Peptides against a protein of PDB entry 8HF1. Designs and how they scored, part 317

Target 1, 320 residues: chain A of PDB entry 8HF1
Amino acid sequence: NVMLYATKPTEVMVSFPHQEQVLTVTRLISAEIEKFYVSLDLMNIGVQPIRRSKSLQCLRDPSKKSFVKQLFNDFLYQMKEYGIYAASIAIISLIVEFDIKRRQAETLSVKLMHRTALTLCEKIRHLLVQKLQDMTYDDDDDNVNTEEVIMNFSTPKVQRFLMSLKVSFADKDPKDICCLVFVERRYTCKCIYGLLLNYIQSTPELRNVLTPQFMVGRNNISPDFESVLERKWQKSAIQQFRDGNANLMICSSVLEEGIDVQACNHVFILDPVKTFNMYVQSKGRARTTEAKFVLFTADKEREKTIQQIYQYRKAHNDIA

## One batch from the design tools (peptide; made by RFdiffusion4, then SolubleMPNN)

Design b2_p30_5_s3 (from b2_p30_5, 12 letters changed)
Fold by OpenDDE base, seed 3:
Structure b2_p30_5_s3 (fold): chain B 320 residues (1-320), chain A 30 residues (1-30)
Amino acid sequence: as target 1 above (320 residues)
Amino acid sequence: MELQNPVPLSEEVVYEKIEGPDLPVELLAS
């Protein structure tokens, strides 16, 4: 019995300053969404026919209004947690979703609701892009995708994450890199993926070193055509990561679904570890020699985060 | 210009090792 001592990953904490975003544009966007919620509550969309598809017991929140509010609340969360640059990418996903829902609308009232939401998203996109362009001194350089713009319009958490990637992977062989990035929310995977594509392209030391992919959990509650395309894309993304064609994978709670991802040398936890299971599963992917498990914490939450990690370590050893 | 949070590019990312009791996790390969 060769007891394969699993090499324990080095657990690393990166602290970042907790600064409240004091941007006029973020306040304006929040106020426009709040005004939209008031208008949305006044909209009579009629009684929606409950399509009882028997098999999909997933509680579709039957309120089409609740779904619209959820998407904007998720956007507001991303803008707050990741910054206005990430928000400029996140808003595109809302535009796509509301355009699909507008086209699929069974009633004129629902079509108008989704059109109003879409118009607000286009206004938000314009406000975000205009603010990103305020740093480009040259009126002719429409390129808001510079390292400087990305860094200056990202939250301290995202700035420390990007700096950690640059320090960890600058000028390395892409074959020596197997990196996971965990995020809490499904929509954050796409947002951080788009941000990383632009950051890697703008950072010479990371160009041709990092090839990102993202993966969203298979629990697509929506059996619709999107779920088939997303499942095909997910399979392709996993395969590219297994084949080494991608060396950085952004994922949410995907590990809970029993997706076997290869042993990684770096695991980044971009969002707070909220559960013991998330801690064990994500840490359990850092299996190589000298593997790093990197957490990000606000300075105010540093002590609480350390104590929580000690509790999770104790609980893990009591089960082992 | 209203910058969100200008981080000086020269700030080294301080990596703090979370030191704690190295309890051996025996992965029983069953």
Scores: peptide ipSAE 0.165, ipTM 0.589, DockQ to the pose 0.571; fails the geometry check
Fold by OpenDDE base, seed 4:
Order: sequence, then structure tokens, then C-alpha cells
Structure b2_p30_5_s3 (fold): chain B 320 residues (1-320), chain A 30 residues (1-30)
Amino acid sequence: as target 1 above (320 residues)
Amino acid sequence: MELQNPVPLSEEVVYEKIEGPDLPVELLAS
């Protein structure tokens, strides 16, 4: 019986200050979304045809209104949790989605609803970009994608995450890097991916060192709703990460059971670990003692986070 | 100029090892 001591990764915590400051632009955006919700509730979009999927499960197409509200609620969450810079990327994803839904609209009322949502997104985008431009001097290229702008318009959590990447990976060989970044929400993967692309491009020490990719876990929504394109993209992203063509993968779900991903030397948990399953599955990707499992916590929640990790460690040892 | 979070000039990323009972997980290779 060779006791394979499961080499446990080094569990590391990075604390960040609690952000109490709410920018005027954030308040304006929130107020515009709230006004839009009132308007949206008054919109008569008619009876939505329940699309029966072929598989007899009446997947209630989420009410077209509920889907619109969900996207804006996810945007508000991203703006709060990741900052204005991340929000400027997140809003583009909403613009794309609402334009697709507008074009696919079966009724004029639904088309108008998505058009109104799109108009709001463009207004929000303008407000965000204008705020990011406050740091650009009039004489230099209007490039809001500098390290300085990204850092100063990110939440303390995101700042500490980006600093952690810089400290961990500056001037390293890309082949020596296998990094996972876990986030809670599906939409956050793409937002943080876009942020990282811009940050890496603006940070010479990380340029050509980190090649990010993202993977959106399968929606618990029927695999039938995943576009063939999304499934192809997911397979391609995973393959690029396996082949070492991408060395940083952003995931919202634990890489489903059976996605053989190489052991990672870094696992970043950008959002709070809410479940034992998330802890075990994310930590299980860091298999060496040299591997780092990095948690981000607000200073005020530091003790609570430590206690939660101890509980998860205990529970993991009781099952193993 | 209202910055969201001015980057503190002096804040290094402090990595705190989560010290605690490293209960050895014996992976019984069955």
C-alpha cells in the first residue's frame, strides 16, 4: 500500500479592503436600470409562445422580460464586484445579446423591448467609457486600456487579483504556467477574460507570458440550448488549455467531471467559495505541494473565510 | 478626478498561508 500522500496545494489567502465608495456614475447607471425595469414592467409584449423543446420538457422559454432583467442584474453584479472597467466590458456582451434578440424578435413589441434595452446599454457604455477617460490626458491616445486605468477602475478584489498575477507570473516561461481562475457566474468568465486580455496587453511583464482563455460551464439548461458554436468554442478552449496554447483558463463551473485538464500549478478563486463541492473540485486541480490555491477575501470576512476553509478541509478528510 | 479605487502606492500583495490542521488526506490507493 503506497500511501500516495495527496500532495496538497499550498492554500493562500489574499485579503483586500472592503470597497465602501460608490461612484456617482455607478449610482446613475443603477438608477437608469431601475427606471428601465419600471418601463419594462409596463410593456405589453403579448403572450409568449411556449417553445416546446422536442424532448417533451416544456422548457418555459424564460419570459423575455425575465431574461432582460437577468442580464441587467448580472451586469449590476459585475459592476459592483469587479468595478467600472470590468463593467465596460460586460456591457458589450449585453449589447451583443440584445442585438441578437432584437433581430430574432418574432413580434414588434418584443423587438421594441430589446431595442429599448439596447439603447440603455449604449447609454451605460457611454457613461462608463467617459468615466474611464477621466484618467486619459487630452494629448495622449484615448486608450482606456492601460494598466493604470484598469487598476484604478477595478474593485480592490480585482486589483489584488491582477497584482497577484503580475507577481506570480512576471517574466516567467509560459510553459511553466498552468493557471485556473474560478468565478461564480457564467457571464463573469467573459468579462474577466476581456479584462485580462487588456491587462496582459498593457503589462509588458505579462505580455507573451499569459495566454488567457475562458470556459463557460454547461448551463444546467438542456444541452440543446447551447449553440453548436458555443459547444465548439468550449471544446476548442479546453483543447487549447490541454495543449498549452492557453495557460490561464477562466471557469465559472468546475471543469465538469471527466474534463481531463492537466494539474495546475495555480488556482485562483476570485469569488467566495460557497460550497464544499466548489472547494474540492477547484482545489483538486492543484495537485502538487508547489501548486498554489489562492483565495481572495475581504478583510472583514478574513476570519469567516479561514473558518470555512477549515470546515471544508475537515469534511474533505472525513470523506477521503 | 474621482477614481474608483486609487491603487495604494505601497500595497504589496500579501500572501497569507492559510495555516490550519493539515489533516493528511491519505489517498488510499485501492
Scores: peptide ipSAE 0.315, ipTM 0.726, DockQ to the pose 0.527; fails the geometry check
Fold by OpenDDE base, seed 2:
Structure b2_p30_5_s3 (fold): chain B 320 residues (1-320), chain A 30 residues (1-30)
Amino acid sequence: as target 1 above (320 residues)
Amino acid sequence: MELQNPVPLSEEVVYEKIEGPDLPVELLAS
């Protein structure tokens, strides 16, 4: 049932300049990952036992080289799209993931592969943290979590998003806020969540106003033991959002049919809307009379984004 | 200290209302 809620949210576009952050650190990190891929291709890990998990997504065996490359490719995407501050948070998720896989490794060769990946992640983390510290006088890790550091080391898209949150929610009653933030990738949920925690804590006007949570779509949960923890986290996060203990939810997928989430007054689309279904379902969460549906676009993609939204509106009206 | 990605001096977020095929109206966030 396409719940054609009669209340059309105000659709808003926020443009951001396309600035390529030409940081030496990002080039160095990319080159280190490429060198690692060459080394990884030369590693003989043997034939791994095919764990017969039924889902087509199970072709991504977390013990395989392809999964390791996917995690680093997703990291490189986060660094490019959200900046080095978000990357400093994203790399921690890789460290945790590779440490778990190293411990679960059934063979010495797979254990060594994950250890090598972990060593690279620690090197990347050090390079990122060192670069964030260039703006601080003290080598204390806590000093890198300032509003200034977060803003300076975030992409223009993330800067405009954070500014939009500040302008939209500064000094508001937390009860009056029901906000969804949609992102494309599951790992983006985690790194943007961590970034928002630090930004909110560093921004007095938001500290007691916004309480973020994140949710990854069920289909993006690996069938492994981590999937049980992720499923528990998702249930808890949704419940906190329903109970009003959290008022901002970061999602990488449209909340599936049967995830009842209250009507939201703000829906932010941080990444480009790639599908009509994403447009309809995300917009369909903005159900209050004054609801805002906010899109972020690069200036160079502004016209294309507008035309795409018009096409989606037309298609939605033709189904209504 | 040279900001590597300077925040725009204006904290004003310009919101463009995506209206119909007509040009987006800038909604100044008042």
Scores: peptide ipSAE 0.147, ipTM 0.609, DockQ to the pose 0.236
Fold by OpenDDE base, seed 5:
Structure b2_p30_5_s3 (fold): chain B 320 residues (1-320), chain A 30 residues (1-30)
Amino acid sequence: as target 1 above (320 residues)
Amino acid sequence: MELQNPVPLSEEVVYEKIEGPDLPVELLAS
């Protein structure tokens, strides 16, 4: 019986100020999306043939309108939770998805719906990029990816996360780093990945130190909807992380039981820990000597977060 | 007044060790 003395990681909490970011651009974008929803509800797209693929128990609204609204709602969430810089990256994913859906449209009405959504995404992207450029005197698109721009246009949570990465990993040997970053949502993985690529490239102390990857948890959406490309990419990303070609992995909280990720020395929980299972699974990845398990909390939620962690610790000790 | 959140790049990251209920939260100022 090798008692896996799971070396109890050092649990760390990083607080951030709860600031309601009241940017005119975020209000404008939200209002444009709301206007689009009104127009979308009035749009007659006809009765879509229910392609009963046997496995699609998903009552996907045959109208496909619900899926369009879901993508914009996920974007609005990312803009609120991570800031306008992260939103400028997140909107690109929507552009790609709506362009694919536009090209794959079986009817003219559905094609027009996806075209209208795409045009809105392009407008939103322009508004975001323009706001990022307002801090740069130079019109060069490359100037929006500076450490300063990234920091200034990120939420306090993301700012503290980036600062925590810089303090934790500046000038370290890449081989000594095995970092996991947990986020709640699938789309956040791609968004934070793109943000980290730009931040690392703009931060000399992290250049050649951190090599990020992301892993999108399997949506319970039938494996049939995961593009063969997404599945290949996930396998490649996991393999790169196992081989040490990547040393930071961004994961959605839906790590299926059985993703054999190596023992990590750093685990960051960027979003609130909502379940005991998430706490145990994520903490259980911090297995090295001196491993750190880092939580981010708003100052107003600090006490609630601490009490929740104590409850999870107690529950874990009662099972162990 | 748009709350531009210039988090001063100089703000130290305050790390709080989540100790047990009986242990004082030592601010690990790293």
Scores: peptide ipSAE 0.130, ipTM 0.590, DockQ to the pose 0.243

Design b2_p30_5_s4 (from b2_p30_5, 11 letters changed)
Fold by OpenDDE base, seed 1:
Structure b2_p30_5_s4 (fold): chain B 320 residues (1-320), chain A 30 residues (1-30)
Amino acid sequence: as target 1 above (320 residues)
Amino acid sequence: MELENPEPLPEEVVYEEIEGPDIPVELLAK
């Protein structure tokens, strides 16, 4: 029995200061969303037809209002956790979703609800873009997608993540890179993907080195929100990553479903590891020689993170 | 207009190795 001792990944922690930067724009956006929730609760959208799905799981069609609130709550989370630059990308995803829902609305009241949500998203987008432009010295270059703007308007966690990518991958052969980035939430995958596209394009040392893709888990998706296009795109993204046409993949909880992805040399955990399964599965992808498993933690949560990793280590050894 | 200071850019990324026993990643050789 040759125990193929898979080369154990080096487990690395990157600490970041947990300072809530309280931007005036962030407070204004939060207050506008709260005002919108009050208005949303007063909206009469009528009795929604219960789609009798033939499957015995009455997936309680989340009240159309509850879903609107969920999207804005996810946006507020992303703005807090990743910064206003990431929020400027995240809001575009909300705009797309509310526009689809507005077009698919079966009633005028539901159509109006999604239109009001869309109008708020456009207002938020303008507030974010205006704040990003306030740092561009040149009135002529409306390009908010510079390395400087991205870094200055990202949270300390995201700044350290981007710097870690630059340090790890600058001027490397794209073929030698197999990187996974784990995030908790579905919408964070798209947001960080958009951020990385702009960052890589603005960073000469990475422009021809990193080709990002993203993948979103099915388990957190109401099947009604996965367009056939999104499912095709996910299959294509996985295939591009397997074929080496993409070398960085942003994932949510997708690897829990046993998606066979190649051995990676870098695994970044951008959000806290919440489950033993996530730890084992994500770490289990860092299988190359000198593979790194990188965790991001707030300084205040450093010791708790270390203790949690030791507990997961022990639990893994007790099963083996 | 209060110049809301951007988040200070870190000078470097500090990597701390998480000490502790090497877990055998059992390659579930299927």
Scores: peptide ipSAE 0.335, ipTM 0.710, DockQ to the pose 0.502
Fold by OpenDDE base, seed 5:
Structure b2_p30_5_s4 (fold): chain B 320 residues (1-320), chain A 30 residues (1-30)
Amino acid sequence: as target 1 above (320 residues)
Amino acid sequence: MELENPEPLPEEVVYEEIEGPDIPVELLAK
């Protein structure tokens, strides 16, 4: 009986300063979004045709206005939590979504609503890119994707995360890397993925070492809104990670119990661990010898984080 | 124009091991 000593991963905490650097650009963007909400509330988009799709779940299709507000609120969250560089990537996802919705609009009023939202997103994108360019002498859009620009326009949390990747994986064999990155929100996966692509390309020590991929958890709320394309993308992303064609996977949910993902040597929790289940399942992916389970915490939340981990450890041992 | 200085780059990443009480793996010696 080889007692598979499940090698407990080393649990590591990385603290970061809670600096609410309130950039003038972030205040301006927030104010423009709030002005847009006032205008959006005044828009008469008419009675939404209740598409009688049979499932009662379609009844909570938030008013087309509520969905627009949700996307901008998620953007504002990403700008706050990950910085203006991440926001410059996040806004592109809103642009794509509102362009699709504008083209699919059944009424002129709904088309106008999505057009107005899209126009705001383009304005926000320009404000963000202009601020990123303030650090570059050259007005060329490609110059905003440097390691220096990415680092300087990222939050302390993201800076520490990127540095942790560099320290952990610089000049390593890609085959020796199996990394998971957990984030709380679905939209963060794609945002951090785009950030990592640019960071890896700008960082010679990580170039050809890290190959990121992202997986968005299934929206349990509406499997019907998960485009066939998104499901195909998820399957492809998982397969690439299994085949070793990707060695870093960004996930917004604990990979459902049925996703057999290889034993990882690194698990990064970029956002706070909110549940025991998230702790156990994410930690349970760090199964290799010398595996690391890395948590990011604000200095002010350090003690609370430690106490929470102790409670989770205790609860885990009472079940094991 | 106050150059809104970008967030100061951390010089180092401090890794703190979350030392917990080693829960004694009771070796169930059967």
Scores: peptide ipSAE 0.326, ipTM 0.679, DockQ to the pose 0.337
Fold by OpenDDE base, seed 2:
Structure b2_p30_5_s4 (fold): chain B 320 residues (1-320), chain A 30 residues (1-30)
Amino acid sequence: as target 1 above (320 residues)
Amino acid sequence: MELENPEPLPEEVVYEEIEGPDIPVELLAK
């Protein structure tokens, strides 16, 4: 009976101030989205043919107004939770999606709806980029991707996350790093991936140390052609992470879907742990000796977070 | 445009260990 004492990861909490810096640009963007929702509700898109694709409960019908609103609501969430720098990356995903849907539109009314959404995304992108450029001396788009701009236009949570990466991984051997970053939402994976690419490229101590990848849960994969590309990307990303060609993996709900991810030495939980399963599955990936399980919490939610972790620890021991 | 102040940069990242009862998870490998 070899009792494999699974080495418990050190559970670490990083607190951040709940500073809601209400930028004028974020208010303008929110107001433009609300105006767009009023206009969207007035649009007559007609009855779309229900393509009865049998299999997956496509909760997200991309031909519906509700799907368009969901994408903008997810964007507004990202802008609030991660800051305007992250939002400048997140808006590109909306631009790509609405351009694809505009081209695939079977009716002129649906084509117009997606075109109007796309025009709004382009306006939002311009407002965000302009605000990022206000701190740069040069009007060149490349100058907005500095460590300073990324840090200054990220939320306190994201700032502490980036600093935690710098402190944890500066000048380390890439082979000694196996890092997971858990986020709640699918779209956050792409956004934080883009942010990390730019941050790592702007941070000399992390250049050639961290190689990020992202994977998205299968339940969020639309059955469309994009789903095939996303499935290919997911398989490639997982393989790169297994082969050590990537050493930081950003994921949402992936462990609940039975995706086999290797044992890691660092697990970051960027968003609140909302479920016992997420806690057990994410913590259960921090299996190396001296593994760290890092949580981010607002100072006001610190005690509540600690109590929730104690409840999850208790529940885990009652099952084990 | 008024230069709205960016989010203040944190000087340090404080790591707080979540102290709690070391409940041994004996993974009985069967």
Scores: peptide ipSAE 0.346, ipTM 0.694, DockQ to the pose 0.465; fails the geometry check
Fold by OpenDDE base, seed 3:
Structure b2_p30_5_s4 (fold): chain B 320 residues (1-320), chain A 30 residues (1-30)
Amino acid sequence: as target 1 above (320 residues)
Amino acid sequence: MELENPEPLPEEVVYEEIEGPDIPVELLAK
């Protein structure tokens, strides 16, 4: 039994300025969502039949209205935390979700609710894309997916994350890269995945170097067709990462679901570490020689973040 | 002031090593 000497990862902190970019488009989108919530509260959807799924405890399917509000709140969070470019990708996920829910609607009132949500998403998408296009000097290049546009419409956190990827992986052999990116939210995995696909495609030094994938947690208890597709995608993504066909994996709380992820040389924590368990599990994946564990923190939260890491290290040593 | 301008690109990424007590490696292998 060669106990592979697990090398301790180098823990690195990347600071970013806590500047909230206040764009008119962001304010307009927020105001349109707030107006929609007022309209949504006035919608009579009727009493939803409690789907008695036989076996498992009635996890109260969040009211169909609550789910709609959750998706828009998650979108607003992503727009704030990752920027307008990330929001332009995130809104597509909402469009897909609301179109599916519109088609699956058992009542005309529910169908109308999801249609109204979808119409708002299309308006938001148009506003975001228009703002991304306003920076392209060339009226002829409708391509908002340039390195420049991605960087300029990303938050200081995301800019530093993308620069860290470029500096860390430019012109490297793809086989020498095993990278994890941890995010808090399931929908952020898809958003950051789409952003990375476009960024890698626009960045020559990364095009043949990084192949991203994403994993999302099994929140869908129902064996619906969506949950089958998501399970199929998750299995495929994990297998591609194990086979080395993907070398960057974006994960949410998926580690809590017992998904065995290989040892990595880079682990990026894009969102704040909220729990000791998240810290230990994510750091525990940075196990190769010279592995890096990279945290992103706002300058104002820097000292607090360092103190929290020291507390986690101490707590981990006390259990060891 | 509405910053209608894009976020300025950082010239460099500042990496700070978080010094402090090492976590025992043996716990990462389980």
Scores: peptide ipSAE 0.317, ipTM 0.704, DockQ to the pose 0.534

